# Peptides against a protein of PDB entry 8OXM, part 257

Target 1, 371 residues: chain A of PDB entry 8OXM
Amino acid sequence: FKAEFRLAGGVNLPKIIDCVGSDGKERRQLVKGRDDLRQDAVMQQVFQMCNTLLQRNTETRKRKLTICTYKVVPLSQRSGVLEWCTGTVPIGEFLVNNEDGAHKRYRPNDFSAFQCQKKMMEVQKKSFEEKYEVFMDVCQNFQPVFRYFCMEKFLDPAIWFEKRLAYTRSVATSSIVGYILGLGDRHVQNILINEQSAELVHIDLGVAFEQGKILPTPETVPFRLTRDIVDGMGITGVEGVFRRCCEKTMEVMRNSQETLLTIVEVLLYDPLFDWTMNPLKALYLQQRPEDETELHPTLNADDQECKRNLSDIDQSFNKVAERVLMRLQEKLKGVEEGTVLSVGGQVNLLIQQAIDPKNLSRLFPGWKAWV

## One batch from the design tools (peptide; made by RFdiffusion4, then SolubleMPNN)

Design b2_p24_4_s1 (from b2_p24_4, 16 letters changed)
Fold by OpenDDE base, seed 4:
Structure b2_p24_4_s1 (fold): chain B 371 residues (1-371), chain A 24 residues (1-24)
Amino acid sequence: as target 1 above (371 residues)
Amino acid sequence: SELEELKKRAEKLYKEMLEKLKKE
């Protein structure tokens, strides 16, 4: 281990540690000290399985549809070493870094990221109408700039086009796989972009199986498809390549229903896989930046032996697991709002839900739905 | 170590899942 560490971007301020392997190679490692790395590790395995399904299908294989994975070495329930995705940057760091973010560079007269966040936090407890109005004002004065990521990194027009295509495919695959697994919206710091491949890497998989819907501010989108995410696709936006890649991914997922249900069932009933939302996790995920100072380190690690009193918790847990499985089965059948949709119809609904400014305006302001 | 047990369980789960995926 080198004595120097860097903070990676992210909600959890993971430490990047350079490690020399037994082979004498330096490897960057992400050390998460507070996150459930077990959940990340399990979800990476699920992603590998989804990738296997996608590679078996000719149409998804031809499109190179994959969800990017990373190696997770859990050290404990709450700590471990991730193989750091070398040559990745959080999209949030690129977009809204306070000093030199792309929004500030390309749109210096727009609202600052801080002004946007402040405006949305002021209306957090207000009506949906008030949230929508303020969100629209924020969006009007905070125009998307993520198109410039590929333009900055890939100066050759042919390479730029290929990388924009790789990005669009990565967003499509991760969006649909993420929807099936119920990952919901993703904080912009928990989405990394590879500076060489333009592919997305999702980290901090602490919300799965639609547990984001039971947060104090419930998720209202099936996946993150915010204006900057769309802007990175270029002029076609969600149309053409993105939509087709979503449809082809959804086709594979729906055709793999039995496999996916079996996988998720095993995971839901794994006593070592704590996928359930708890109040502390909810507080952590939707903590205000102002409240970060008040979480005194005095939550001693010792006292939360929440001894799961086995009996009453087990019935409630089983009912939640059953509901997750039922909802997964519905998704894989194309059942949305009690109606059976075609793959194209389902994908269209999901895209519309994800880009709807009414849904986006209702998200937790800390997750920056305007980015 | 707890880490080795977790790795073994994850690897077992992954193998069992891969075997189910091979039977389809």
Scores: peptide ipSAE 0.007, ipTM 0.387, DockQ to the pose 0.018
Fold by OpenDDE base, seed 3:
Structure b2_p24_4_s1 (fold): chain B 371 residues (1-371), chain A 24 residues (1-24)
Amino acid sequence: as target 1 above (371 residues)
Amino acid sequence: SELEELKKRAEKLYKEMLEKLKKE
C-alpha cells in the first residue's frame, strides 16, 4: 500500500488507496468504510449476467449495449476494496465541484450548486406544490452544461460524435437494467463517467429491488434522467438513440424473464445478501443536518422490544421477498399500474416518469434532482 | 430446515446455470 490516499467525492468520503499488487502493478482502490460491499459484489454479478444476455442478442450486441462493471473484493460485511475505475470521475465532481465545476465555468451567472441545494432543503418539509415551485425556480436559474464533458475531452469531431453515442447507449442500458433491478440512490456521486470511453459506471448498489420507495422520502423516479444527464446526449435528448437503446435493452430483459426471476429469487433468499432496507440505513441515506444533533447514542433503549419473535421476522421477510419477485415479474411482463404495456409503451412511461418535474421535485434534496 | 432446502435448490440452479453458460 502507498502511504498516500485521496478522497473521492461523495457523502461517504471514500478513500482512494493506491495498492501495489504482487504483480508489481499499481491498482487504485476505493475503500468504502461503512457500505456493505457484498451488495455491490452481488449486483456486479447480476450486471455481468445482464451483459451476457445483451451480448447474445444480435440487436443489443450491434449497438454495444453494456452496463459497466468493476471488481469488488469484500473484506468484511462492512468493509472492502472496490477496484477504482482508473480514468473515471463522478459526474457530480465534473458538474458541481465547489472550485471549478462545469456549471460555474459555463454558467457563472446561474445559481451556485450550494444555493440550489439550500433552496431545496428549505422546502424539504413543505407541500409538494411548494417543492415543485422552488424546483422550477432552481431549474430556471441552473441550466444544464453536461454537453461540455464530451466537448472538453474529445476535440476531434468524429471521436466526439462516437463518444456522445457511447454515453447515450450507456445511460440507456444502465437506466433499463437499473429499473428492472429496482436500483435506487442514483445521486451524482454514485454515477461515474469514464474520461476515455464516455461510459457510465454505477457505484454504491446498496439500494436495490425498489427499496428506495420505502425511504422516509420515497424515490419517485425509475432512474436518473435529469437535465444534465439528458444534455450529455446532445440535441436529440431522450429521443432517437436513447429511446431505441432503452427499447432494445427492455426487449432483451423481458425475453429473459425466467432467467432473471431465477437469479433474483436465489439472491433474495441468500442470508449473506442484506438487500432489505433497515432504519439505520434509511437514516444514513437521508440524514438531515438537524438530525445529527439528536443522534445521542441512547445506548439505553431497552433490548426487549426488538426481540420480535424469530418466526415473525422470517414470515415478514418471506412476504417482502415474494412481493419483490411479483413486482419483478410484472416489470418483465410490461405490467405498469395494472396495465400490460408494449416495450415501447413501457419505455415511454419510464422516460416520462423520470423527466417529470413533479416527480423530480419530490426527491430527497441530497439526490440533487436539478443537476 | 426449509431455508437449507432453499439454499440447496439455489446452489443447484446456480450450478446448472454455470454449466449452461460454459456449454454455450
Scores: peptide ipSAE 0.008, ipTM 0.370, DockQ to the pose 0.017
Fold by OpenDDE base, seed 1:
Structure b2_p24_4_s1 (fold): chain B 371 residues (1-371), chain A 24 residues (1-24)
Amino acid sequence: as target 1 above (371 residues)
Amino acid sequence: SELEELKKRAEKLYKEMLEKLKKE
């Protein structure tokens, strides 16, 4: 192990470490706590099942629609290493790295990522109208640059085009499956891009089953489809390949309703899979930089067995689980706001919700909806 | 059915994961 580590975003601030393997090769690895590894491992299995459904359908198989999965490698009973996908980078590191981020390189006269964050934090407690106005000012002075990822990595025009399509397909598949599983908006540090395939890898799957909607600042988008995410698709944006891949993914998900419901039901009632939102997790997910100074590490996670007093907590848990299953069933039927939509209508609604600057302006500023 | 085989495979993968997570 190298002595140097980087913090990834997420609830438990997972450590990215560079490891020298027994083969003498350097490999980047993610070190997480046990509970995060359980959540991530469970969600990787759900993604593998979704991939199996997508591979069985001719239309999604032809389009190579898959969610990239990673292997969870436990190191100990309390810690594990995610075998980090070698040759991946967080999209946030590429876009908004303080030293050499693509926004700074390609748009040196735009607002800094820090200036954008500061402006949006100043209006965090303000009206939706004030948030929208400031978000539009931020967006005007912070223009998308993610198109340059594929241009930097793939110099051959034919390879560049194929990799841009692979990226677009990956965003579409992960967006729709992420919506079905209720992953919500994904922080830019929790989306990795493979530097060879241009496919996305979603990490830190601690928010699932629409638990992002019960955060202090509730999620207002079905998935991350910010301006940079769209810019990476090239000139067609959300139209053409992306929309068609979303529709074909949604079609497979809706046609697999019974399978997905059965899978999610088993997961929701697993006592080892803590998918529920708790106040501490909510605080960590939406912690302000100013609030980092007061959380002294004196929360010894002492083995307070939260002895869930079985009776009252079980009823509340069961009601939440039932609500999640009902909402999943609605999504898989195409029920949005009490109306049954076609696959195309549902996908269109989700895309419009995800790109709406009014919805984006209402997101937690720490999640950088302008990126 | 192909669906039941997927359900069984899902349950099996899930049980295998739970068994791994219990052994670790």
Scores: peptide ipSAE 0.008, ipTM 0.419, DockQ to the pose 0.020
Fold by OpenDDE base, seed 2:
Structure b2_p24_4_s1 (fold): chain B 371 residues (1-371), chain A 24 residues (1-24)
Amino acid sequence: as target 1 above (371 residues)
Amino acid sequence: SELEELKKRAEKLYKEMLEKLKKE
């Protein structure tokens, strides 16, 4: 280990440590000290498997549809070393950094990221109608700028076009696989973009199997398809390449139903894989900046052995696991709201749900649905 | 160590998943 550490951006202030490997190569490692890196490690294995399914299909292989994965080396129950994706930046750091963010640079007369956050926090406890009205005002005064990421990084027009396609394919693949796995907490700091490939890297995979729907402010979108995410696709938006890549990914997932169910079943019943939402995790994910002061860091690492007290918690756990498996089976059959949809119909519904301002306005303000 | 057990278990799960995927 080098004595020098760097702070990575983001709320959790992860430490970047330069490690010399046994091969004499320097590797940047991200040391997360508070996140359950076991969940990230398990979800990376699930992503590798989804990638294997996508590589078997000729249509998804031709499109190079993959989820970007990273190596997770758990060091403890709560700490581990992520192989840092060198040359990645959080989309939130590029977009909404207070001093040099793309919104401030390209749209200096729009609301600041802070003003948008403040307006949405002020209506957090208000009606869905009031949230929608304020969200629409915020959106009108905070126009998307993520198109400039590829334009800044890729000056050659042919490279720029290829990277924009790589981005669009990465969003599509991660959105559909993320929906199938019920990935939540897709805020702008949990999605990295590779500055060389323009592909997305999803981190902090601690909300899975639709556990985001049982948060105090439930998640109302199947994946992140906000205005900046769409703006990064260019003028076609969600149409053309994105939609087709979603459909082809969904087709592979639906045709792999038995495999995916078997894997998720094994994971749900793995006692080392704590996928269930707990009140402390819910509080941490949806904590207000005002409430940060009361969570004394003194919750000793040892007492969060949530030893699932085996008896009464087991029946409630088994019922939740069964419900997750049933919902996964429905998704893989194309059952949405009691109706069997075609792949195109299902993908269309998911896109509409993800871009609906009514759904976006209901999200927790920390998710930054206006970005 | 608990870490080596967790790593072995993750590797075992991954191997079992890969073996099931190879049979399909």
Scores: peptide ipSAE 0.008, ipTM 0.403, DockQ to the pose 0.018

Design b2_p24_4_s2 (from b2_p24_4, 15 letters changed)
Fold by OpenDDE base, seed 4:
Structure b2_p24_4_s2 (fold): chain B 371 residues (1-371), chain A 24 residues (1-24)
Amino acid sequence: as target 1 above (371 residues)
Amino acid sequence: SELEELKKRAEKIYEELLKKMEEE
């Protein structure tokens, strides 16, 4: 281990540690000290299974539709070493780094990321109408710049085009797989982009199975498809390649209904897989950036064995698990809002929901829906 | 370790599911 560590960004401020392997190779390792790495590990396995389904299908295989995975080496229930994706950067760091973020570089006269966040936090407890108006003002004065990621990294036009295509495919696959698994919106620091492949890597998978909908500020989007995410696709936006890749991914997911239900059922009833939202996790996920500094380490892990008094918690848990399975079955049947949709209809609805500024304006301001 | 059991369970779930997917 090198003595130096870097913060990787993300909600949990994971530490990047450079490790020299027994083979003498330096490997970057992400050390999560407080996170449930078990959830990440389990979700990586689910992603590998989804990738297997996608590789079996000719149409998704031809498009190279995959969700990027990373190795998780849990060290304990709450700590472990992730094989850090070497050559990845959080999209949030690229976009909204306070010193040299792409928004500041390309749009120096726009609102700062801090100004945007402040404006949205001021209306956090206000009406949906007030949130929408302020969100639109923020969006007007904070124009997307993520197109410049590929332009900065890939100077050759042919390579640039290929990498933009790889990015678009990665967003599509991760969006649909993420929707099926109920990952919801993703904090911009929990989405990494590979600087060589332009593929996305989702980290910190602590919200799954639509548990984001039961947060104090509920999620209102099926996946993150914010303006910068769309801008990275280039001039076509959500149309063409993205839409088609979403449709082809959704086709595979819907055709794999029984497999996916079986997988998720096993996971939901695994007593070692804590997927449920708890108040502490909810508080942590929706902390204000100002409150990140005040969480002094004085939350002593009092080993209050919350002895799950097995009986009453079990019935409530089982009902939540059943609802998750029912909702997953609906998604895989194309049931949205009580209507059975075609793959194209379902994908269209999901895209519209994800890009709707009314939905985005209602998200937790800490997740920066304007980015 | 609890971790090795978790890995083994996860591997077993993965193998059983791979097997089920090979039978389809």
Scores: peptide ipSAE 0.000, ipTM 0.342, DockQ to the pose 0.018
Fold by OpenDDE base, seed 1:
Structure b2_p24_4_s2 (fold): chain B 371 residues (1-371), chain A 24 residues (1-24)
Amino acid sequence: as target 1 above (371 residues)
Amino acid sequence: SELEELKKRAEKIYEELLKKMEEE
């Protein structure tokens, strides 16, 4: 192990470490706590199941629609290493790295990522109208640059085009499956891009089953489809390949309703899979940079066995689990706001919700909806 | 008891689903 580590984003600030393998090769690895590894491992298994469903369908198989998965390697009973996908970078590191981010390189006269964040934090407690106005000002002065990822990495035009398609397919698949599983908006540090395949890898899967909607600042988008995410698709944006891949993914998900419900029911009732939102997790997810200074690590996670008084907590848990299953069933039936939609209608609604600057302006500023 | 039986049934269905996916 090298002595140097980097913090990834996310609830428990997972450590990215550079490891020298027994083969003498350097490999970047993510070190997480036990509970995060369980959540991530369970969600990787769900993604593998979704991938199997997508491979069985001729239309999704032909389009190579898959969610990139990573291997969880347990190191100990309390710690594990995620085998970090070698040759991946967080999209947030590429876009808004303070020193050499693509926004700074390609748009040096735009607002800095810090200026954008500051402006949006200043209006965090303001009206939706004030948030929208400031978000539009931020967006006007912080123009998308993610198109340059594929242009920098893939110099051959034919390879560049294929990789841009791979990216677009990956965004579509992960967006629709992420919506079905209720992953919500994904922080830019929790989305990795593979520098060779241009496919996305979603990490830190601690928010699932629409638990992002019960955060202090509730999620207002079904998935991350911000301006930079769209810019990476090229000139067609959300139209053409992206929309068609979303529709074909949604078709497979809806046609696999019984399987997906059974799988999710199993997971919701797994005592080892803590998918529920708790106040502490909510605080960490939406912590302000200013609040980082006061949370001294004096929360010894002492083994307070929260002896959950079994009766009242089981009833509340069961009601939440039932509600999650009902909402999943609605999604898989195409029920949105009490109306049954076609696959195309449902996908269109989700895309419109995800790109709506009114919805984006209402997101937690720490999640950088302008990126 | 019933919830634990449901959990065990669920785990078993999950393991069978995983096994079916490894065999395809």
Scores: peptide ipSAE 0.009, ipTM 0.405, DockQ to the pose 0.020
Fold by OpenDDE base, seed 3:
Formats: structure tokens, C-alpha cells, sequence
Structure b2_p24_4_s2 (fold): chain B 371 residues (1-371), chain A 24 residues (1-24)
């Protein structure tokens, strides 16, 4: 192990440790807590299974639709290391790095990333109307630049075109698979881009099965399809390749309903897989800078009230698990808001929900919906 | 309990899925 560690950006400040393997290769490793690693490991297995389904289908195989996976290596009973995908960067580090982010380089007269965040934090407790107005002002003065990622990394025009296509396919596959699994917390530090393949790697898979909707600030989008994510697709945006890849991914997921339900049922009832949102996790994910001062550990909150009878906890858990399975079955049938949709209709609804500035303006400011 | 039967059924399906993945 090298003595030097870097902090990956994000609320969880995961430690990036450079490990020299016995093979003499340096591997960057992301150090997370035990429970986060178990959640990530379980979700990687689900992604591998989704990839198997996508490879068996001729139309998704021809399009090379895959969700990128990474190895989870447990180091200890309390800590483990995610093998950091060598040659990946957080999209947030490329876009909104304080020193040399792409927004600052290509749009020096726009609002700084800090100014945008400050404006959205000032309205965090305000009405949805006030949040929407400030979000639209931020968006007008913070224009997308993510097209420049592929242009900087891939100078050959033919390679550039293929890499932009790989990016668009990766966004489509991960968006639909992520929606089916109810994957939340898709902030700009939890999405990595591979500098060689232009494919996305989703990390921090602890908010799953739509548990982001029960956060103090509920998640209002099915996946991250913000203006920079769309700008990386080029002139066609969400139309053409992205839409078709979403439809083909959704078709495979819907045709695999029994398999996906069976797997998720196993996982929901696994006592080692803590997928439920707890108050401490919710507080940690949506910590306000103002709330850091009042977290005096009042250790003296009486141990008495948290003794809900073991029977009432188990009944409440079972009812939550049943609701998750029912909602997964609805998604896989194309049931949205009580209406059965075609694959194209369902994908269209999800795209419209994900790009709606009213939904984006309601997100927690730490999610950075303007990026 | 119904939960223990569900867990046993889940384990069996998981083992069959793992076996199919090792055979491919």
C-alpha cells in the first residue's frame, strides 16, 4: 500500500488508495465501509445478470449494450476496497473541478459551480415555484460542455464518433437498468467515465429499489439525464441512438420479468443485504451544512422507544419488500401511473420525467441537477 | 414459517442460477 490516499469527491468522501499488487501493478482502490461494499457487491451481481440477459438478446448484443461492472474486494470485516477502474474519472471532476473543470475552461463567463450550488442551496427550503425560477436562471448561466470530453480524448474523427456512440449506449443501458432496479443517488461523483472506452461506471449503489423517493428531499427523476449528460451524446441528444438503446434495453428487461423478479425477491429477503433506507443514512446522504452543528451526539435519547417489538419490525419489513416487488412487477409490465404503456411509451415517459426542469429543480442541491 | 420456505426456495433458485452460469 502507498501511504498516500486521495479523497474521491462526494458526500461519502471515499478514500482512493493506490495499492501496489504482488504483480507490481498499481491499482487505485476505493475504500468504503463494510455495508456499502456489500450493497455494491450485490448490485454488481445483479448488473452481471442484466448483462447476461442483454448478451443473449441479438438486438442488444449487436448494439453492445452493457452496464459496466467493477470488482468488489473485501479487505476486512469492517472495510473493503472497490477496485477502482483504472483510467476512469468522476464526471463531476471533469465538469466542475474547482481549478480546471470543463465548465470553467470552455465557459469562463458562466456562473461558477460554487455560485450555482449556492443559489440552489439558498432556495432549498423555498417553494417549488421559487426553486424552479432559480434553477432556470442557473441553467441559463451554466451551459453544458460535456461534448468536449470526447473531443479532448479522441482526436481522430472516426474514433471520436465510435466513442460518442459507446457513451450514448452506456448512458441508455445504465439508465434503464438503473430505473428497473430503482437506483438512486446518481450525483456527478457517483458516475465515472472511462477515458479509453467512453463508457460510464456507476458506483455507490446503496440507494436502490426507489429508496431515494423516501429521502427528506425525495428523488423526482428515474435516472440522471441532465444537460451535460445529454450534451455528451452530441447533436441528436436524447433522440435516435439513445432512445433506441433505451427501448431495446427495456424490451429485454420486460421479456425477462420472471427472472428479474425472482432475483430481486432473493435479495430483498437476504438478511445480509441492507437495502432499506434508515434515518442515519438519509441524514448522511442529505446533510445540510447547517445541520453539522446540531449533531451533538445526544447519546441520551432513551433506548426504550426504539424497542419496537421484533414482530412489528418484521411485519413492517415484509410489507416494504412486498411493495418493492409489486412496483418492480409494474415497471416490468410497463405500468406507469396506473396505465399500461408500450416499451416506446414507457421509455418516452421516463425520458420526459428525467429531463423535466420542474423535476430537476426539486432535487437535493448536492445532486447538482444543473450539471 | 412462510418466510423460511421463501428463503429456501430463493437459495435453491440462486444455486441453480449459479450452476447455469458455471456451465456457460
Amino acid sequence: as target 1 above (371 residues)
Amino acid sequence: SELEELKKRAEKIYEELLKKMEEE
Scores: peptide ipSAE 0.008, ipTM 0.357, DockQ to the pose 0.018
Fold by OpenDDE base, seed 2:
Structure b2_p24_4_s2 (fold): chain B 371 residues (1-371), chain A 24 residues (1-24)
Amino acid sequence: as target 1 above (371 residues)
Amino acid sequence: SELEELKKRAEKIYEELLKKMEEE
């Protein structure tokens, strides 16, 4: 380990440590000290399996549909070393950094990211109607700029076009696989973009199997398809390449139903894989920035042996696991709201749900649905 | 360590799944 460490951006202040491997190569490692890196490690394996399914299918292989994975080396129950994706940046850091963010650079007369956050926090406890009205006002005065990421990084028009396609494919693949696995907490700091490939890297996979729906402010979208995410696709938006890549990914997932159910069943009953939402995790994920100061780090590592007291917690756990498996089976059959949909119908419904301002306005303000 | 066991279990689940998928 080098004595020098860098702080990565984001709330959790992950430490970037330069490590010399046994091969004499320097590797940047991200040391997360508070996140359940075991969950990230397990979900990376699930992504690798999904990638294997996608590589077997000729149509998804031709499109190079893959989820970007990273190596997780957990060091303890709560700490580990992520192989840092060198040359990645959080989309939030590019878009809404206070001084140099793309919104401030390209739209200096729009609301600041802070003004948008403040307006949405002020209505957090208000009606869905009031949240919607304020969200629409915020959106009107905070126009998308993520198109400029590829334009800044890729000056050659042919390279720019290829990278925009790679981005669009990455969004599509991660959105559909993320929906199947019920990935939540897809805020702008948990999605990285590779500055060379334009592909997305999803980090902090601690909300899975639709556990985001049981948060105090439930998640109302199947994946992140906000205005900036769409703007990065260029003028076609969600139409054409994105939709087709979603459909082809969903087709492979639905045709792999038995495999995916078997995977998820094994993971749900793995006692070492804590996927369940707990009140402390829920509080941490939806804490106000003002309240972050009071959670003293003194919750000793040992007391979060929530030893699942085996008897009564086991029955409640088994019922939740069964419900997760049933819902996964429904998704893989194309059952949405009691109706069996075609792949195109299901993908269309998911896109409409993800872009609906009514759904977006109901999200926790920390998710930054206007970005 | 519990973590090496977790990694071994996850690798084993992955290998069993890869094998099942190769047999299909």
Scores: peptide ipSAE 0.008, ipTM 0.412, DockQ to the pose 0.018

